# Peptides against a protein of PDB entry 7AE7, part 88

Target 1, 321 residues: chain A of PDB entry 7AE7
Amino acid sequence: KVYKDLREFLEVLEQEGQLIRVKEEVNPEPDIAAAGRAAANLGKNQPAVFFEKIKGYKYSVVTNVHGSWQNHALMLGLDKNTSTKDQFYELNRRWDKFPVPPNVVKREAAPCKENVIDKDINLFEILPLYRINEQDGGFYISKASVVTADPEYPDDFNKLNVGTYRIQVKDRDRVGIQALAMHDIAVQLEKAEAENKPLPIAITIGNNPLVTFMASTPVGYNQNEYEFVGALQDGVPMDIVKSDLYDHLYVPAGSEVVLEGHIIPRVRTVEGPFGEFPGSYSGARLQCEVKIDRITHRTNPIFENLYLGIPWTEIDYLMAL

## One batch from the design tools (peptide; made by RFdiffusion4, then SolubleMPNN)

Design b2_p16_1_s3 (from b2_p16_1, 11 letters changed)
Fold by OpenDDE base, seed 4:
Structure b2_p16_1_s3 (fold): chain B 321 residues (1-321), chain A 16 residues (1-16)
Amino acid sequence: as target 1 above (321 residues)
Amino acid sequence: MEEVEEENRRRNEAAA
């Protein structure tokens, strides 16, 4: 099976008994993190946790979407009981199908374009933000697929980068992004900052699970993650759409939320600390700042966020293959 | 996340 969006995947997870739906209103803190920990403690078959109602927010949260081998098998469109070995073999077999170019869909055909916010931007109105860990320095968006391009080669689709970066909410319309020197985004930012230019960015939230997987998977600088998504879909192209602000940025057509903006050149602000592991916090660092200039979103957008818990985090399943 | 990724990789390599 191939998934167009997060919703199609969540439906399959629910059908397969790999999603817990929390229907009662929860407090964003500590209940989301506590329920995630409780779900992780249910054993090797960790379900996704879908929170329908969050106190003080309009929209839902889902966590632990990739949080088990069963969920990973289902992401690949395999039987949920497919062995890790067979998942690995299938992943490698599909990897060799690269490149599979995406389909560029029209704006009117893209679910991520259903709603637009271009003024009075407030991230707290669109995302049910919470501290993932008790000692976190703020609210994090930890499972976004961030789209950037090479500013010297903006039309080179092979240099379009889709990566996962730690994002701290800084203000209603500002986020800090951790761009490390080894990340493709850091190379692109360096080029933009050399000319004192903003780097165009689209932060996409709630994607096709293979987009999220590929955004967390290192690829070559001249390799497009969307072309790998098509490979991992066994040769079925994924659907992408142009961003609203930038002709050279393409986002997943099915994204729940797209934050379009720019990295402010030569600005660094305090980001962190973040509890990357239980009992381990990365220190506060000076990181890049993104201005959000436009939001597009699906009606009733789902905020997909990372679960960080005891050993075998969601990240471990994203990286173990 | 890279530190997370590296530490998870290291943990997974140590558990293998």
Scores: peptide ipSAE 0.000, ipTM 0.320, DockQ to the pose 0.025
Fold by OpenDDE base, seed 1:
Structure b2_p16_1_s3 (fold): chain B 321 residues (1-321), chain A 16 residues (1-16)
Amino acid sequence: as target 1 above (321 residues)
Amino acid sequence: MEEVEEENRRRNEAAA
C-alpha cells in the first residue's frame, strides 16, 4: 500500500491496532508527554497516540507515528508482523529503484493549500505546541521535513534537500533551527550567508510517513529525497506541489502544515536546551533563526510531533532504518 | 542502509 498523506497512514495504523485515540480533552503539558510515555510502556508494539482535543488549542496532535517495528512495516505497506529482517530486505530492494521522480501536482490539487495565512502569523493558532520534555527550553517541532535548495543552483531539482532538523519555536512567527555543518542545509545556508541573503525554506509538518523517514535519512547532496520516497513506494511517485513563496521549492502535496519563510542571514539566537534522549539534554546553543512569512495548511491540521520518552524512541526507529 | 545508520549514529553523537 502507498500513502498519499499522514491521514491515510493514521487510518491504517488505527485499523491495525497501532493507534490509540485519546478523545478526552488533555492539557498540552504534561498530559501529551505523559500519555506518550504510557504508550511506550506497552512494550515493543508501541502505538501512535492521537490526541483529538487539546486545551487551549483548536487542532489535534499525533505522536509516536514511527514508534515501532509494526508501524514501520505498515509504513512500507507490509504486514505489521513482518520481521525486521524482511523489512530491511524489502527496504534495500526498493532503494535500488531510485530515482523515482515525483509528480508535480497543481496547487488546487494539493491538500496542503486548503488554507492560507499570510498576515498576523501565529504558530500557536495552527500548532498545539507543548514542551516534549520537562526541562526543554521551549516548544519544539521535531518531525518536520524541511525543504531547502542550493541558492546557486535553485533550478537543480537534484540539489533540493528535504531534511529533519531540531526546530524550537521562538515567537509567533519565528523558529530556531539547528543546522549542523554536516547537513545539506548548512552548506546551502553558508552560500546564502556568504552573500548576506536569506535562505528560502519550507518547514513541512504532518507528511506521508515515507517523507518523514527519508527526511531523517541521509542521502547525497545531489540526490533528491522525494525520488527516494518514490523508490520506497515500490516505484509509485509521490505528489509534490510548488511552494507559494518560492518557485524552486516543492513541498509534499499532502502536508498538514507548511511553514514558508526564510533563514535570516548572519543571525544566531539561543536555542535549547532540548531533551534528545531520556535524561540527556543537548545544551543551549546559538542557532539559525527562521522568519515565517506564510503558512498553508489542511483544514483541521494534525500536528505530528516526536515522542522521546523511553529508549527505542521514535527517533531510534527512524534512525535504525 | 549501513551508511545511513552510520550517519544517523554520527548525528546522534553530535547532538548528544
Scores: peptide ipSAE 0.000, ipTM 0.335, DockQ to the pose 0.025
Fold by OpenDDE base, seed 2:
Structure b2_p16_1_s3 (fold): chain B 321 residues (1-321), chain A 16 residues (1-16)
Amino acid sequence: as target 1 above (321 residues)
Amino acid sequence: MEEVEEENRRRNEAAA
């Protein structure tokens, strides 16, 4: 089975008994993190947790979408009881189908374009933000697929990067991003900053689960993550759409939320601390700052965010493949 | 993601 978006995957997780739906209103803190920890205590068959109602917010949250081997099997369109060994075998078999170029769809056909916010941007109106860990220095967006291009080769689709980075909310229309030197985004940012130019960026939230998986998987600088998504879909292309602000940036057509903006050149602000592991916090550092200039989103957008709790964390599953 | 970032951070800190 191939999924067009997060919603089709969540439907399958629910049908397969791999999603818990919380229908009662919860407090964003501490209830989201507490319910995630409770779900993690169910052992190796950890379900996703979907929160329908969050006090003080309009929209829903889902966590732990990739948080089990059963969820990974279902992501690949396999039986939920497929062994880890057979999942790896199938993953490797499909990897050899690279490249599978995506379909570029029209704006009118892209669900991520249903709504537009281009003034008075406030991230807190769109995303039910909460602290993932008790000692976090702020609110984090920790499952976004971040789209950037090479500023010297903006039309080279093979240099289009779709990566996953730590994103701290700084203001209603600003986020900090951790661009580490080994990431493709750091190479692209260095080129932009050499000319004192902004780096165009699209931060995409609530994607096809294979997009989130590939954005967390290191690939070559001249390899496009969307072409691997098509390979992992057993040769079925994924659907992408042009961003609203930038002709050279393409986003998943089915994204729940797209934050379009730019990295401010040569600006660094304090980011962190963040609890990357249970009981382990990264220190505060000077990191890049993104200005959000436009938001597009689906009607009633779902905020997909990472579960960080007791081992095995959702991260452990994303890294183990 | 975060383990990738942490491993990437550790590699960057070791390469710096």
Scores: peptide ipSAE 0.000, ipTM 0.325, DockQ to the pose 0.035; fails the geometry check
Fold by OpenDDE base, seed 5:
Structure b2_p16_1_s3 (fold): chain B 321 residues (1-321), chain A 16 residues (1-16)
Amino acid sequence: as target 1 above (321 residues)
Amino acid sequence: MEEVEEENRRRNEAAA
């Protein structure tokens, strides 16, 4: 089974009993984090948690999408009871199918293009933002698949990077991004900043679960994560669409929200703290700043965000495959 | 992206 988007996956999770739907209105703090912790306490079969109504916001939140081995099995289109060993075997078998080039779909065929915001951008109108941890220095977007290209080779699709980075909301139309030296985005940013140019960026939220998985999986700088997604789909290409602002950036066609913008060259602002692990906060750091210039989104977009709390965290599952 | 477009074309031609 292959998923076009997050919604198809959430439907399967719900059908398989791997999604809890919270229908009552919740406070973004502390209820989302509290409910995530409560779901984690359900044992080894941790479900995703879907919050239909967030007080003060228009749209929904989903957490813990990758938060169990059952969810990982389903992500691979396997039976939810597939053993971790068999999941690993199947993952490795499919990995050898790389590369599987994506399908470039027309703009009109891409659900992420259903709505456009090109003026008066306010992230708080689109994303139900909350502190993931009580002591976080702000609101984080923690499961975004961030698309960037090599400024020297913008048309080289193999250098198109899809990665997961820590993103703090800084203003209505600005986010901080943690581009560590080990990240491919840091190489691309260095090239842009050497010329004092902005780095084009698309921050994609609420994706096909294999996109999120691959964005969290280190690959070679000259390997495209979308081509691995196709491999992990057992040779079925994923659908991508051209970004609205940039000819060389392609985003998942099914993304719930796409934040298109640029990393401001040679600007660094204070970011953090963030509770990366239970009881461990990273200090405040100077990080890059992204200006959001355009948003595209699905109607009634779902904000997928990381569950952080009681081990095993969702990130532990993402890294354990 | 030319390679992706070419691959899409090949797939469309094979599906036709």
Scores: peptide ipSAE 0.008, ipTM 0.355, DockQ to the pose 0.011

Design b2_p16_1_s4 (from b2_p16_1, 9 letters changed)
Fold by OpenDDE base, seed 1:
Structure b2_p16_1_s4 (fold): chain B 321 residues (1-321), chain A 16 residues (1-16)
Amino acid sequence: as target 1 above (321 residues)
Amino acid sequence: MEEVEKENQERVAAAE
């Protein structure tokens, strides 16, 4: 089984009993995080949690999409009871199929292009933002697949990077991003900042689960994560579409929300703290700032966000493969 | 609309 988008995956999770649907209106805080913790207490078979209604917001949230070995098996299109060993075997077998080039679809065929916001941008109108942890210094977007390119080689598709980074919401149209020196985005940003130029960026939210998985998986600087997604789809290409602002950036065609903008050159603002692990907060740091210039989104977009709980976080599953 | 805008303004102020 191959998934075009998050929605097709959530449908399978629900069919397989790996998704809890919360239909009653919840408060963003503390109810989302509390319900996530309650779901984590169900043991090894942690389901995704889908919140249909959030007070003061228009749209839904889903958490813990990758939060179990059953969900990982289903992500690979395997039986949910596939052993961890067999999942790793299949993952490795498919990895060797790299590269599988993506299909570039027309704008009209891309669900992420159904709606456009190009003025009066307010992230809180599109994303049901909440504090993931009680002591977080703000609202985080923690499962975004962030698309950037090498500004020196914008036409080199092999240098297109799709990564996962810690993103704090800073204003209606601004986010802080943690670009560590070991990340490909940091190399690209250094090149842009050397010339005092903005780095083009597309922050994509609510993707095909293999896109989210590959965005969290380190690959070579000259390797495209989308070509690995096709490999992990057992040779089925994924669908990508050109960004609206940038000819050289491609986003998943099925993304729920795409935040297009730029990293502001040579600007650093306070970001954090964030509870990356239960009881452990990364300190506040000066981090890069992104201006959001355009949003595209699916009708009734689903905000996929990370669940952090004891003993196994969703990050532990994303990084364990 | 106005109430949602006010709530969003309060949320932005809490994000800074």
Scores: peptide ipSAE 0.007, ipTM 0.303, DockQ to the pose 0.214
Fold by OpenDDE base, seed 5:
Structure b2_p16_1_s4 (fold): chain B 321 residues (1-321), chain A 16 residues (1-16)
Amino acid sequence: as target 1 above (321 residues)
Amino acid sequence: MEEVEKENQERVAAAE
């Protein structure tokens, strides 16, 4: 099975008994993190946790989407009981299908374009933001697929990068992003900053689970993550759409939320701390700042965020494959 | 730092 979006995957997770739906209104803190920890205590078959109602917010949250081997099997469109060995075999078999170019769909065909916010941007109106860990220095978007291009080669689709980066919400229309030197985004940012130019960026939230997986998987700088998504879909192309602000940036057509903007050149602001692992906080650092200039989103967008509870955490599964 | 940040913000705003 291939998924067009997060919603189709969540439907399958629910059908397969790999999703818990929390229907009662929860407090963003501490209830989301507490419920995530409670779900982790259900053993090896950790389900996703879907929160329908968040106090003070309009929209829903889902966590732990990749939080088990069963969820990974289902992500690959395999039986949920597929062994880890057979999942790896199938991943490797499909990996050899690279490249599988994506389909570029029309704007009108892309669910991520259902709604537009181009003025008075407030991330808190679209995303049910909460502290993932009790000691976090703020609200994090921890499971976004961030799209950037090479400023020198903006039309080179092979240099289009889709990566996962630590993102702290700084203001209504500002986020801090951790662009480490080992990330492809850092190469692209260096080129932009050399000319004192903004780096165009699209921060995509709530994607097809293979997009999130590939955004967390290191690939070559001249390899497009979307072409790997098509490979991992066993040769079925994924659907992408042009960003609204930038002709050279393409986002997943099914994204729940797309934050379009730019990295402000040569600006660094305090970011952190963040609990990347239980009991491990990265210190506060100066990090890049993104201005959000436009939001597109699906009607009733689902905020997918990382579960960072008791090990094995969702990140451990994303890094183990 | 503040002056460079302001200049960069002004350049970004002029490129929009």
Scores: peptide ipSAE 0.000, ipTM 0.269, DockQ to the pose 0.032
Fold by OpenDDE base, seed 2:
Structure b2_p16_1_s4 (fold): chain B 321 residues (1-321), chain A 16 residues (1-16)
Amino acid sequence: as target 1 above (321 residues)
Amino acid sequence: MEEVEKENQERVAAAE
């Protein structure tokens, strides 16, 4: 089975008994993190947790979407009881199908374009933001697929990067991003900053689960993550759409929320701390700042965010593949 | 682009 978006995957998780739906209103803190920890205590078969109602917010949250081997099997369109060994075998078999170029769809066919916000941008109106860990220095977007291009070769589709980065919310229309030197985004940012130019960026939230998986998987600088998504879909192309602000940036057509903007050149602001692992906090550092200039989103957008709390967190599964 | 350049110049000037 191939999924067009997060919603089709969540439907399958629910049908397979791999999603818990919380229908009662919850507080953003501590209830989201507490319910995630409770779900993780259910053992090796950890479900996704979907929160329909968040106090003080309009929209829903989902966590732990990739948080079990059963969820990974279903992501690959396999039986949920497929062994880890057989999942790896199938993943490797499909990897050899690279490249599978994506379909570029029209704007009118892309669900991520259903709504537009271009004035009075407020991230808190679109995303039910909460602290993932009690000692976090702020609210984090921890499961976004971030799209950037090479400023020297903006039309080279092979250099279009889709990566996962630590993103702290700084203001209504600003986020801090951790671009480490080992990330492809750091190469692209260095080129932009050398000329004192903004780096165009699209931060995409709530994607096809294979997009989120590939954004968390290191690939070569001249390899497009969307072409691997098509390979992992057993040769079925994924659907992408042109960003609204930039002709050279393409986003997943099914994204729940797309934050379009730019990295401000040569600006660094304090970011962190963040609890990347239980009992370990990365210190505060000076990191890049992104201005959000436009938002597009699906009607009733789902905020997908990473579950962190105990050993065998969602990140452990994303990194183990 | 011009508004982004202006806001950036104002912030670089405020951080120097």
Scores: peptide ipSAE 0.010, ipTM 0.366, DockQ to the pose 0.042; fails the geometry check
Fold by OpenDDE base, seed 3:
Structure b2_p16_1_s4 (fold): chain B 321 residues (1-321), chain A 16 residues (1-16)
Amino acid sequence: as target 1 above (321 residues)
Amino acid sequence: MEEVEKENQERVAAAE
């Protein structure tokens, strides 16, 4: 099975009993995190949790999409009961199919282009933002696939980077992004900042689960993550579409939300804290700032965000001690 | 981030 988008994957997760649908209205805090913890306590078969209604927001949230080995098997289009060993063997077998170039689809064929916001941008109108952890210094977008290019080689598709970075919402049209020196985005940003130029960026949310997987998987600087997605789809190309603002940036055609903008050169603002691990907060740091200039989104966009929970209840922690 | 999800899964699996 190959998935075009997040929605096709969520449908399969639900059919396979790997998605819990919460139909009642929830409070963004603490209910989303609490329900995620409750789902994690179901043991090894941790389901995704889909929140249909969030108080104060128009749209839905899904968490824990990659939260189990069953979900990982289903992502690979395998039986949900496929052993971790067999999943690993299949992953490696498919990896050897790299490169599988993506299909570039027309704008009119891309679901991510159904709606456009180019004025009065407000992230809070599109994303049901919440604190993942009670002590978080703000709202985070944690499962975005961030698209950037080499500013020296913008037309070199092999240097197009799709990565996952910690993103804090700063304002209605501003986000902070953690671009560490070990990330390919940091190399690209350094080149742009050397010339005091903005770095073009597309922050994509709610993707094909293999896009999210590859965006979180380190690859070579001259390797395109989309070509690995095609390999992991057993040789079926994924669909990408040109961004609206930039001819050299391509986004997943099925993305729920695409935030197009630029990293502001030589600007650093306070970001954090964020609870990356239970009981461990990364301190506040100076991070890059992105201006959002355009949003495209699917009708009724689903905000996919990371579940950061201890699989252990406080009771399970107390019993393990 | 997926590494964190994986580490969390591994922690669950070790507790079971």
Scores: peptide ipSAE 0.000, ipTM 0.332, DockQ to the pose 0.025

